# Designs tried in a protein design run: peptides against a protein of PDB entry 2ODG. Part 110

Target 1, 89 residues: chain A of PDB entry 2ODG
Amino acid sequence: MTTSQKHRDFVAEPMGEKPVGSLAGIGEVLGKKLEERGFDKAYVVLGQFLVLKKDEDLFREWLKDTCGANAKQSRDCFGCLREWCDAFL

## One batch from the design tools (peptide; made by RFdiffusion4, then SolubleMPNN)

Design b2_p30_7_s2 (from b2_p30_7, 13 letters changed)
Fold by OpenDDE base, seed 3:
Structure b2_p30_7_s2 (fold): chain B 89 residues (1-89), chain A 30 residues (1-30)
Amino acid sequence: as target 1 above (89 residues)
Amino acid sequence: EEEEEEEEEEENKERAEEAEEAFEEALKSL
C-alpha cells in the first residue's frame, strides 16, 4: 500500500511540538475530538501508543473509542507512529 | 468489498473535511 504524503512528512523528522492533526489518518474532525480529550500534540498520542506497548489492535481500538476513527484512519495513524518509532526510538 | 466501501466512504469523508477546512480558511481571508 502506498503511504500518503502526510505520512511521509511525519516520519521524515523528529516529532517535536507537532499538533495531533499532523498524524496520518487524523484530519480536522478527529484532531478536534482528540484535542477535547487532552491529546493536543502528536507526542501525547505517541505516549498512548507506547503505553499500549505498540500493539496494533489495542491502539486502533483505543483510537476508535477515543475519537471515532475508522479502520483506515486508525491503520494510517498506527503505521505513522510505528514507522516514526522505527526511525527515532 | 465491505472493506473497499468503508475505504471509499472514508476517502469521501476526508475529502469533505479538507474542502470544509479550505472553505473556512478562504472565508477568514476575506
Scores: peptide ipSAE 0.099, ipTM 0.542, DockQ to the pose 0.022
Fold by OpenDDE base, seed 2:
Structure b2_p30_7_s2 (fold): chain B 89 residues (1-89), chain A 30 residues (1-30)
Amino acid sequence: as target 1 above (89 residues)
Amino acid sequence: EEEEEEEEEEENKERAEEAEEAFEEALKSL
């Protein structure tokens, strides 16, 4: 599968203080919902991804339950974090 | 362009949820 430019931009460099909306699959609507739940930074979502031991099903279910992400959005967000971790962890 | 696709997916999701809710409410009236 091909990745988005948003995905490529995210995985190309250290995460730093990037907002949660910088994650692939997280647009303005999902981003606001995540921020309201205390996930304002991409690294907070990364923390959740790591707590879930990088499990795809658990993470995608959590993302769906937390912000209402659909299957594509949760897949793209998971893939973004997985590839970032492969590069930087 | 690709960021617009992610926003369109969010909008399409919201529209689908609204349609599903409306359908469920309609079924309750039978």
Scores: peptide ipSAE 0.140, ipTM 0.576, DockQ to the pose 0.018
Fold by OpenDDE base, seed 4:
Structure b2_p30_7_s2 (fold): chain B 89 residues (1-89), chain A 30 residues (1-30)
Amino acid sequence: as target 1 above (89 residues)
Amino acid sequence: EEEEEEEEEEENKERAEEAEEAFEEALKSL
């Protein structure tokens, strides 16, 4: 599967203070819902990803339950965090 | 184009949620 430019931009560098909306699969709608739940930064979602021990099914289910992400959005977000971790963690 | 697809999916999701809310309100009016 090909990755988005948004994915490539995210995984290319340390995430620092990047907003949650910089994650692949997280647009304005999901971003706002995540922010309302206290996930305003990409690194907060990274924290949840790590707490779930990088488990794909658990993370994608959590993302769906938290902001209503569909299968593509949750896949793209998971892939984005996985590849970022492979590069920087 | 790929970023446009992510935005389109977000817009479609918002539209689906609005349609669901409208449907539920319509059902309450019956």
Scores: peptide ipSAE 0.137, ipTM 0.577, DockQ to the pose 0.018
Fold by OpenDDE base, seed 1:
Structure b2_p30_7_s2 (fold): chain B 89 residues (1-89), chain A 30 residues (1-30)
Amino acid sequence: as target 1 above (89 residues)
Amino acid sequence: EEEEEEEEEEENKERAEEAEEAFEEALKSL
């Protein structure tokens, strides 16, 4: 599976204060929907990912239900957070 | 190009949602 440049840029460094839209699979539309739900920072979504015990199905379902992410967007976002965690947790 | 692909996918999704909503509203008028 090939990753996006956005994915590579996200997993390359500590998350810090990166906006939610810096996550792979999260563009402007999904980003705004997440921000409206209180997920303004990537680390808030990371928090949810960790609460769901890094479970792919649970996280992708949550993302779909929260912001309307499709299968590709939820997969890309999950993969981005998983690889970031593998590098930094 | 890859960031553009994510944006295009979101724009296409939004357009599909708008089309579905418009279709449902049209059905309510029948």
Scores: peptide ipSAE 0.137, ipTM 0.575, DockQ to the pose 0.018

Design b2_p30_7_s3 (from b2_p30_7, 15 letters changed)
Fold by OpenDDE base, seed 3:
Structure b2_p30_7_s3 (fold): chain B 89 residues (1-89), chain A 30 residues (1-30)
Amino acid sequence: as target 1 above (89 residues)
Amino acid sequence: SEEEKKKKEEKNKEEAKKAEEAFKEALKSL
């Protein structure tokens, strides 16, 4: 499937101190919920993604449970982190 | 089946939550 500009912007460069809202699929509402759960930066979400061994089902289920992400949002976020890791890890 | 899917999702949810808790506990020590 086609990616968003938000996805392309995220995977194009090192993550640095980017907020969680920079992740594809994560808007303001989901971002705030993630921040309230202690995921204050995109790299903390990356940490959870890596602790889950990059498993798609585990990560997408976690994201749904943690912030209420729908199927598209969790897919977009997973794809964003996967492709970032492929480029930079 | 839908039942198998629900069981898998429940197991995944539990595993992911356990991983998050362990992750956060490790972060507290930093």
Scores: peptide ipSAE 0.373, ipTM 0.824, DockQ to the pose 0.094
Fold by OpenDDE base, seed 5:
Structure b2_p30_7_s3 (fold): chain B 89 residues (1-89), chain A 30 residues (1-30)
Amino acid sequence: as target 1 above (89 residues)
Amino acid sequence: SEEEKKKKEEKNKEEAKKAEEAFKEALKSL
């Protein structure tokens, strides 16, 4: 599968203070819903991803239930965090 | 089956939300 430019931009560097909307698969609508639930930075979503032990099924289901992400959005977001972790953790 | 998938998804949902709650409680303490 091919990745988006948004994915490549996110995994290329330390995420620092990047907003949740910088994550691949997370647009303005999903980003606002995540922020309303206390996930105000990409690194907070990373925290949940790590608490779930990087489990794809758990994370993608969580994202769906938390912000209404569809299958593509949850796949893109998971892949983005997985590859970022592979590069920087 | 679709029913088995649905049961698995529901268990995953509960587990993920429990993890989120613990995570958020830890964040409040910081």
Scores: peptide ipSAE 0.364, ipTM 0.820, DockQ to the pose 0.095
Fold by OpenDDE base, seed 1:
Structure b2_p30_7_s3 (fold): chain B 89 residues (1-89), chain A 30 residues (1-30)
Amino acid sequence: as target 1 above (89 residues)
Amino acid sequence: SEEEKKKKEEKNKEEAKKAEEAFKEALKSL
């Protein structure tokens, strides 16, 4: 599969204070829903990803239930966090 | 089957929400 420019921009550098909307697969609608649930920064979503032991099925189902992410959005977000971790952890 | 997939998805959903609750409680304790 090919990646988006948004994915490449996220995985290329330290996460810092990036908003949740900077994650691949997370647009304005999904980002707002995540923020309303207390996930106000991309690093908080990373925290949930790590608490789930980087499990794809658990994370993607969580994202679907939490913000209504579809299969592509959850796959893009998971892939973004996985590749970021591969680069920086 | 589609029913088995749905049951597995529901189980994963419950597990992930429990993990979120534990995560949020841990954040409060910092």
Scores: peptide ipSAE 0.376, ipTM 0.825, DockQ to the pose 0.095
Fold by OpenDDE base, seed 2:
Order: structure tokens, then C-alpha cells, then sequence
Structure b2_p30_7_s3 (fold): chain B 89 residues (1-89), chain A 30 residues (1-30)
């Protein structure tokens, strides 16, 4: 499997004030649901990811429960945050 | 088994939501 351009764009640079919808696997529908839950920026989702100690199962389950992400969406989002952290943390 | 997988998923869900609640409480304190 290969990564999306969206993934590559996200992991290539500092996160800054990027919206949640900039995360791989997170489109407008999932992004709006995350924003409604108080995750208004990608870095807030990063915060949850880090609070979960970067655990894949915990994060993907959380994302599914929080915004209805499917297996691919949660995998893509997790991989995006993992690789961003590998690059910048 | 599928039941064990479901139980694990429910446990993970509970743990992740607990973490979210703690995270949100921390955010309110800022």
C-alpha cells in the first residue's frame, strides 16, 4: 500500500494551524464531527493521539467512536499522525 | 473469538474516551 498525496502534504511540514480536515483520512464530514466535539484544529487531534500514547488501537477506536471513521480513514489518520511525529517530535 | 475481539474493542473505547475526558479537562484549565 502507498500513502496519499494528502498524507505526504501533511507529514512534509510543521502542522501549524492546519484544520482537522488536513489530516489524511479526514474529509469534510468527519472533520465537521471532530470540530463539533472540540477538535477544531489538527493539533488538537494530535493532542488526543499523544494522550493515548500513540497507541494505534486506542486512537483508531477513538476516532471511529468520535466521528464515525471507517477502518481505512482511521488507519490513514493514524499513519499520518505517526509519521508526522516521527518527522517532527 | 469474535466475542473476545468485541470485548477488547469496548475496553479500548472506554479507555480512549476516558483519555479524551481527561484531555478536555486539561484544556479547560488553560
Amino acid sequence: as target 1 above (89 residues)
Amino acid sequence: SEEEKKKKEEKNKEEAKKAEEAFKEALKSL
Scores: peptide ipSAE 0.365, ipTM 0.819, DockQ to the pose 0.094

Design b2_p30_7_s4 (from b2_p30_7, 11 letters changed)
Fold by OpenDDE base, seed 1:
Structure b2_p30_7_s4 (fold): chain B 89 residues (1-89), chain A 30 residues (1-30)
Amino acid sequence: as target 1 above (89 residues)
Amino acid sequence: EEEEEKEEEEENKELAEKAREAFEEALASL
């Protein structure tokens, strides 16, 4: 499957202080819901991804339960974090 | 790509709202 430009932009550089909305699959609606839950930065979601031991099913279920992400959005977000970790961890 | 992501968010929001409405209707029938 081809990745989005948003995915490519995210995985190309250190995460820094990037907002949660910079994650692939996280638009304005999901971003606001994540921010309301205390996940205002991409690195906070990365923290959750790492706590879940990079498990795809657990992470995607968590994302769905936290912000209402659908299957594509959760897949894109997971893929984004996985590839970022492969490059920078 | 950004337009597709926005459309997907709108669709997901509509689906979530319909699911909530159905749940509330089910609760009201108890």
Scores: peptide ipSAE 0.110, ipTM 0.547, DockQ to the pose 0.020
Fold by OpenDDE base, seed 4:
Structure b2_p30_7_s4 (fold): chain B 89 residues (1-89), chain A 30 residues (1-30)
Amino acid sequence: as target 1 above (89 residues)
Amino acid sequence: EEEEEKEEEEENKELAEKAREAFEEALASL
């Protein structure tokens, strides 16, 4: 499977203060829902990913339950965070 | 641009699905 340019742009550099919407699979609608839950920055979602011990099923279920992400969106977001962690942690 | 458009398309599909589910639930309640 080929990654998106959004994925490549996210994993290429330190996360810094990037908004939650910079995560692959997180568009405007999901981004707003995450912000309403206190996940305004990508690093806050990273924190949740790490708390869940990088478990794919737990993270994707959490993302679905939190913002209504579908299977593709949750997969893309998980993959984005996994590859970022592999590069920078 | 193409990827943002694709993510928006996926979000729109999800919203349409949720609207359909809500409609089906409303019909089941009649």
Scores: peptide ipSAE 0.113, ipTM 0.564, DockQ to the pose 0.019
Fold by OpenDDE base, seed 3:
Parts: sequence; structure tokens; C-alpha cells
Structure b2_p30_7_s4 (fold): chain B 89 residues (1-89), chain A 30 residues (1-30)
Amino acid sequence: as target 1 above (89 residues)
Amino acid sequence: EEEEEKEEEEENKELAEKAREAFEEALASL
């Protein structure tokens, strides 16, 4: 499976102050829903990912319950955070 | 793939709007 350009752009550099919408699988609709819940930055979602001990099933279920992410969107977001952590943590 | 992701988000938005409208109609019928 080939990753999206959005995924590659996210995992290539430190996260910094990137908005939540910079995560792979998080477009405008999901991004706004996450922002409304206080997840305005990608690093806030990273925090949740780490609290869930990088567990794929727990994270993807949380993302679905929080913003209504489908299976592809939650998979892409999880993969994006996993690969970023592998590079920078 | 980027276009498909946007289409899925638009579809999800449309489904959410339809669900809201159906809920509002149900409430108005009480």
C-alpha cells in the first residue's frame, strides 16, 4: 500500500504547531469536529495516541467516537502518528 | 486518494446533515 502525500509531508519533519488537519486521514470535516473537542493541534492528538500506549484498536475506536472517522481515516491517522513516533521519539 | 478522502468527508457531512434533519422532523412531530 502506498501512503498519501499528506502522510509523507507529516512524517518528514517535527510536528511543531501543525494543526490537527495536517494529520493523514483528517480533512476539513473531521478537523473541525476535533477542534470543537479541544484537539486543535496535531500534538494534542499525539498526546491521546501516547496515553492509549500506541494501541491501534483503542486509538482508532477513540478517533471514531470523537469525530466520526471511518475505518480508512482512522487507519491513515494511526499510521501517520506511528511512523512519526518511529522517526522522532 | 486525496480526492477520495475529500469525497468520503463530504459524504459523511451529507449523512450527518440528513440525520440532523430527520431528528429535527421527529422532534417537530412530537
Scores: peptide ipSAE 0.105, ipTM 0.539, DockQ to the pose 0.019
Fold by OpenDDE base, seed 5:
Structure b2_p30_7_s4 (fold): chain B 89 residues (1-89), chain A 30 residues (1-30)
Amino acid sequence: as target 1 above (89 residues)
Amino acid sequence: EEEEEKEEEEENKELAEKAREAFEEALASL
């Protein structure tokens, strides 16, 4: 599967203080919902991903329940965090 | 490309909502 440019941009460098909206699959609508829940930074979502032990089903379900992410958005976000972790953790 | 990504997000959201509605209708038909 081809990744988006947003995915490639995210996984290419340390996460730092990147906003939650920099995650692949997280656009303006989902980003605002995540921010309202206290997930203002990508590293906060990374924290949740790690707490869930990098489990795809648990993370995607959590993302769906938290911000209403659809299957594609949750898959893209999961893939983005997984590949970032593979590169930097 | 950034505009295309926004359009894709909206399109995917609409598609997911339609899929959910179809699933709920399918369940209601059981």
Scores: peptide ipSAE 0.111, ipTM 0.549, DockQ to the pose 0.020

Design b2_p30_8_s1 (from b2_p30_8, 12 letters changed)
Fold by OpenDDE base, seed 2:
Structure b2_p30_8_s1 (fold): chain B 89 residues (1-89), chain A 30 residues (1-30)
Amino acid sequence: as target 1 above (89 residues)
Amino acid sequence: SEEEKLREEELKLVEEGKEKALKLMKEEAE
């Protein structure tokens, strides 16, 4: 499988203050829902990813329950964070 | 202040999200 340009852009550089919507798989709809739940920055979602010990199933389930992400969206988001961590963490 | 209340609300929401994540983790371990 291949990744999107959005994914590549995210994993290529430090996360900084990037908004939650910069995460692969997180578009306008999911981004707004996450922001409404206090997850306005990508690094806040990263925090949840790390709390869950980078477990794919747990993170994707959490993301689905939190913002309604579907399988593709949660997979893309997980992969984005995993690869970012591999590069920078 | 209103700004402080908004900040506290945001932190509360994040904490709730964290607790949900930890709950999932706990349930998997059981």
Scores: peptide ipSAE 0.265, ipTM 0.735, DockQ to the pose 0.116
Fold by OpenDDE base, seed 4:
Structure b2_p30_8_s1 (fold): chain B 89 residues (1-89), chain A 30 residues (1-30)
Amino acid sequence: as target 1 above (89 residues)
Amino acid sequence: SEEEKLREEELKLVEEGKEKALKLMKEEAE
């Protein structure tokens, strides 16, 4: 299984002020729900990812509970953040 | 100001997210 171009675009460069919707797996619907919960920037979701100590199960469960992400969406988002951290942290 | 109130509201929402994270961590430890 391969990653999306969206994933590759995200992990290739510093996160900066990228919106939450730039994360792989986070489309318009999930992005809006995350924004409503205060997660308007990708780095805020990164913060949550780090608070959960990069634990895949916890993060994906959180994402599901927070914005209704399905298994693929949460997997894509997790992988996006994991690989970004591998490159930049 | 209203802008400050909005920022405080966002902060509260983020903190709620953190509390949910802590809850998940506690459940994992059980």
Scores: peptide ipSAE 0.075, ipTM 0.561, DockQ to the pose 0.075
Fold by OpenDDE base, seed 1:
Structure b2_p30_8_s1 (fold): chain B 89 residues (1-89), chain A 30 residues (1-30)
Amino acid sequence: as target 1 above (89 residues)
Amino acid sequence: SEEEKLREEELKLVEEGKEKALKLMKEEAE
């Protein structure tokens, strides 16, 4: 399936200090919830992604449990991080 | 300082998140 422009913008360049809300699938609501849990930067969520060895099911479950992400949101976020890693890690 | 305390609390929350992630891995491995 196609990706969003938000996804494309994220995977196109180094992550740097981008806020968690810059991740595809992470809107204002989920972003605020993640920030409240200490995940204020995209790279902190990347850390969780890597701890889970880039496993899709585990990461999406973690994201759901952490901020209430639905299936689409977790899928979009996972895909965003996966493709970013493929390009830059 | 208060700023340092806030940072430490934030790191604590992140660590809790990591622990949850690791727990999921253990559950999958079982």
Scores: peptide ipSAE 0.146, ipTM 0.653, DockQ to the pose 0.118
Fold by OpenDDE base, seed 5:
Structure b2_p30_8_s1 (fold): chain B 89 residues (1-89), chain A 30 residues (1-30)
Amino acid sequence: as target 1 above (89 residues)
Amino acid sequence: SEEEKLREEELKLVEEGKEKALKLMKEEAE
């Protein structure tokens, strides 16, 4: 599958203090909803990704339930975190 | 579906665990 420029930008470097909106698939609308739930930084979402043991179905369902992400948005976000972990964890 | 139900149950367990951990940390700080 092809990836977005956001995906490539995110997986290319350490996460640091990047906002949640820097994740692929997460725009302003989803980002605000995640922030309202306490997921203001990308690393907080990473934490949830790890708590769910990197399970794609669980993570994508969580993202859908938490911020209303559609299938493409949740897929993009999951793939972004998976590849970041492969590079840096 | 049954698969979706199982996923929702697993998510519930994870969230409940997080809630319990947070509660214990707050009580310890009091």
Scores: peptide ipSAE 0.018, ipTM 0.388, DockQ to the pose 0.036

Design b2_p30_8_s2 (from b2_p30_8, 13 letters changed)
Fold by OpenDDE base, seed 1:
Structure b2_p30_8_s2 (fold): chain B 89 residues (1-89), chain A 30 residues (1-30)
Amino acid sequence: as target 1 above (89 residues)
Amino acid sequence: DEEEKLREKELQLIEEGKKKAEEILKEELA
């Protein structure tokens, strides 16, 4: 298992006002669906990640239910947020 | 099933988080 450049770019710095589409695993299609549900910024998804106590199964299930993420997309997004938190929280 | 159990846990944690946020907001306004 390897990480994408998108993952590495995201976890390398504070996320600030980065759009939700900056998260690994979140492309244009999923990003648009998340934005329509009120998750327009990466930090809003981070908030949900933290509310779910960083639980992988709960978060990945939520992401699937919310925007239709498949297994790889939800795995990539979870890993991205986990490693970001390890570096900055 | 397992998916339903996960959804129930998710909803419970979201609700608990919202309640905690409301408490924090109340404290900030005091």
Scores: peptide ipSAE 0.032, ipTM 0.478, DockQ to the pose 0.035
Fold by OpenDDE base, seed 2:
Structure b2_p30_8_s2 (fold): chain B 89 residues (1-89), chain A 30 residues (1-30)
Amino acid sequence: as target 1 above (89 residues)
Amino acid sequence: DEEEKLREKELQLIEEGKKKAEEILKEELA
């Protein structure tokens, strides 16, 4: 499957201080919910991704439980972080 | 079930991560 432009923009450069909403699959609604839970920056979600050992099932379940992400949103977000890590870690 | 098992693993890993973070912080302050 092809990725979105949002995905490509994210994985192409260092994460820095990018907001959580810059992650693929995370729109305004999910972003707001994540921010309310303390996950305001993309790197905070990255931290959770790494704590979960980059496990897809664990991360996608966490994202679903935390902000109500659906299957596509969690897949897009996971893929975004995985590919970013492949490039920069 | 499988979902419950996944949540248990998730909580375990999160807790381990938090403990490690706390230890690092304590070491930096000591």
Scores: peptide ipSAE 0.028, ipTM 0.470, DockQ to the pose 0.036
Fold by OpenDDE base, seed 5:
Structure b2_p30_8_s2 (fold): chain B 89 residues (1-89), chain A 30 residues (1-30)
Amino acid sequence: as target 1 above (89 residues)
Amino acid sequence: DEEEKLREKELQLIEEGKKKAEEILKEELA
């Protein structure tokens, strides 16, 4: 599986205060929807990822239900958070 | 179906997370 430069940029460093739109798979449209639901920072989505025990199916379903992410977008976002956690948690 | 089962598990885990957060907050308030 190949990753985007956006993915590589995110997993390479601490996420700090990065906006939710910095997550791979999350563009302007999905980012705005997440922000409207209170998920304005990448670390808030990370929190949800951790609450769901890093479960891929649960997280991807949540993302789909919350912002309308398609299969590729949810896969990219999940992979982004998983690899970030592997590096920094 | 599978989607409904996943949704139920999702809601349960989210609720558990909220409860843990409340417990931590309670400790800070005490």
Scores: peptide ipSAE 0.046, ipTM 0.497, DockQ to the pose 0.036
Fold by OpenDDE base, seed 3:
Structure b2_p30_8_s2 (fold): chain B 89 residues (1-89), chain A 30 residues (1-30)
Amino acid sequence: as target 1 above (89 residues)
Amino acid sequence: DEEEKLREKELQLIEEGKKKAEEILKEELA
């Protein structure tokens, strides 16, 4: 499968203080919902990803329940974090 | 699937922990 430029931009460097909306699959609507739940930075979502043991099903279900992400959005976000972790953890 | 059920339970426990944290925050802000 192909990835977006947004995905490639995110996995290419340390995430630092990047907003949650910088994650692949997370647009303005989902980003606002995540921010309202306390997930204002990408690293906070990374924390949840790690707490869930990097499990795809767990993370994607959490993301769906938390901000209403659809299958593609949750897949893109998961893949983004997985590849970032492979590069930087 | 039993493995899926275990994953769902784990997710529920994490969500419950978040709710408790929110309650603590509300008490401190009151």
Scores: peptide ipSAE 0.023, ipTM 0.471, DockQ to the pose 0.039

Design b2_p30_8_s3 (from b2_p30_8, 17 letters changed)
Fold by OpenDDE base, seed 1:
Structure b2_p30_8_s3 (fold): chain B 89 residues (1-89), chain A 30 residues (1-30)
Amino acid sequence: as target 1 above (89 residues)
Amino acid sequence: DAAERLREEELKLIREGEEKAKELLEKEAA
């Protein structure tokens, strides 16, 4: 399966202060919901990803429960963070 | 001050998210 340009843009460089909406799978709607829950930066979501020990099922369930992400959105977001970590952690 | 209160409120929201994650981990371990 191919990735989006948004995914490629995110995993290509340190995320720094990038907003949560920069994550693949996180559009404007999900981004706003995440921000309302305190997850305004991509690195905060990264934190949860790491707390969940990079487990795909747990992270995707967490994301769904937190902002209502569907299967594709959670998959894209997970893949984005996983590949970013593979490159920079 | 107002900035501190805002930060504290944000931390509470993040904490709720963390608790959800913790719950998921606990369920998996059970």
Scores: peptide ipSAE 0.219, ipTM 0.723, DockQ to the pose 0.075
Fold by OpenDDE base, seed 4:
Structure b2_p30_8_s3 (fold): chain B 89 residues (1-89), chain A 30 residues (1-30)
Amino acid sequence: as target 1 above (89 residues)
Amino acid sequence: DAAERLREEELKLIREGEEKAKELLEKEAA
């Protein structure tokens, strides 16, 4: 399977102040829901990813429960954060 | 002030998200 350009753009450089919507799998709808819950920046979601000890199943379930992400969206988001951490953490 | 209240409200929302994560961890450990 291939990754999206959005994924590649995110994992290629430091996260900085990128909005939550810059994460792969997080579109406008999910992004707005995450922002409503205080997760306005990608690094805030990264924080939850790390709190969950980078566990895929737990993170994807958390994301689903928090913003209604489907299986593909949560998988894309997880993969995005995992690869970013592999490169920069 | 208003800015401080907004930040505090945002932090409360984030904390709720954190608690959900903790619950998932607890369920996994059970």
Scores: peptide ipSAE 0.252, ipTM 0.747, DockQ to the pose 0.074
Fold by OpenDDE base, seed 3:
Structure b2_p30_8_s3 (fold): chain B 89 residues (1-89), chain A 30 residues (1-30)
Amino acid sequence: as target 1 above (89 residues)
Amino acid sequence: DAAERLREEELKLIREGEEKAKELLEKEAA
């Protein structure tokens, strides 16, 4: 499957202080919901991804439970973080 | 497999911790 430009932009460089909304699959609606739950930066979501041992099912479930992400949104977000980690971790 | 069982148990513990973390974050944000 093809990736979005948003995905490519994210995985191309260190994430630094990028907001949570910079993650693929996370739009304004999901971003605001994540922010109100304390996940304001992409690296905070990365932390959750890593503590869950990069498990796709658990991460996507967490994302769904936390902000209401649908299957595509959670898949895009997971893929974004996985590929970022492959490049930089 | 023993390794798989261990992984599953660890993931369960992580989930429990995650729930606590969510509560704390939400409380802080409120």
Scores: peptide ipSAE 0.113, ipTM 0.677, DockQ to the pose 0.045
Fold by OpenDDE base, seed 5:
Structure b2_p30_8_s3 (fold): chain B 89 residues (1-89), chain A 30 residues (1-30)
Amino acid sequence: as target 1 above (89 residues)
Amino acid sequence: DAAERLREEELKLIREGEEKAKELLEKEAA
């Protein structure tokens, strides 16, 4: 599977204050839902990713339960955070 | 003040998300 430019843009540099919608797999719909739950910044979602010990199944399930992400969206978001962590954490 | 109340509410929402994550971990361990 190939990654999107959105993914590449995110994993290429420090996360900083990037909004949650900057994460691969998180579009306008999911971004709005996450923001309504307090997850307005990508680093807040990163926090949950780390709390779940970087476990793919648990994180993808959490994302689904939290904002209704489908399989592709949760996979893209997980991959984005995993590769960012591999580069910077 | 209003700003403080909003921050507290946002933290409650984030905590709810955190607790969901903890529940998933607990279910996996059980």
Scores: peptide ipSAE 0.197, ipTM 0.704, DockQ to the pose 0.074

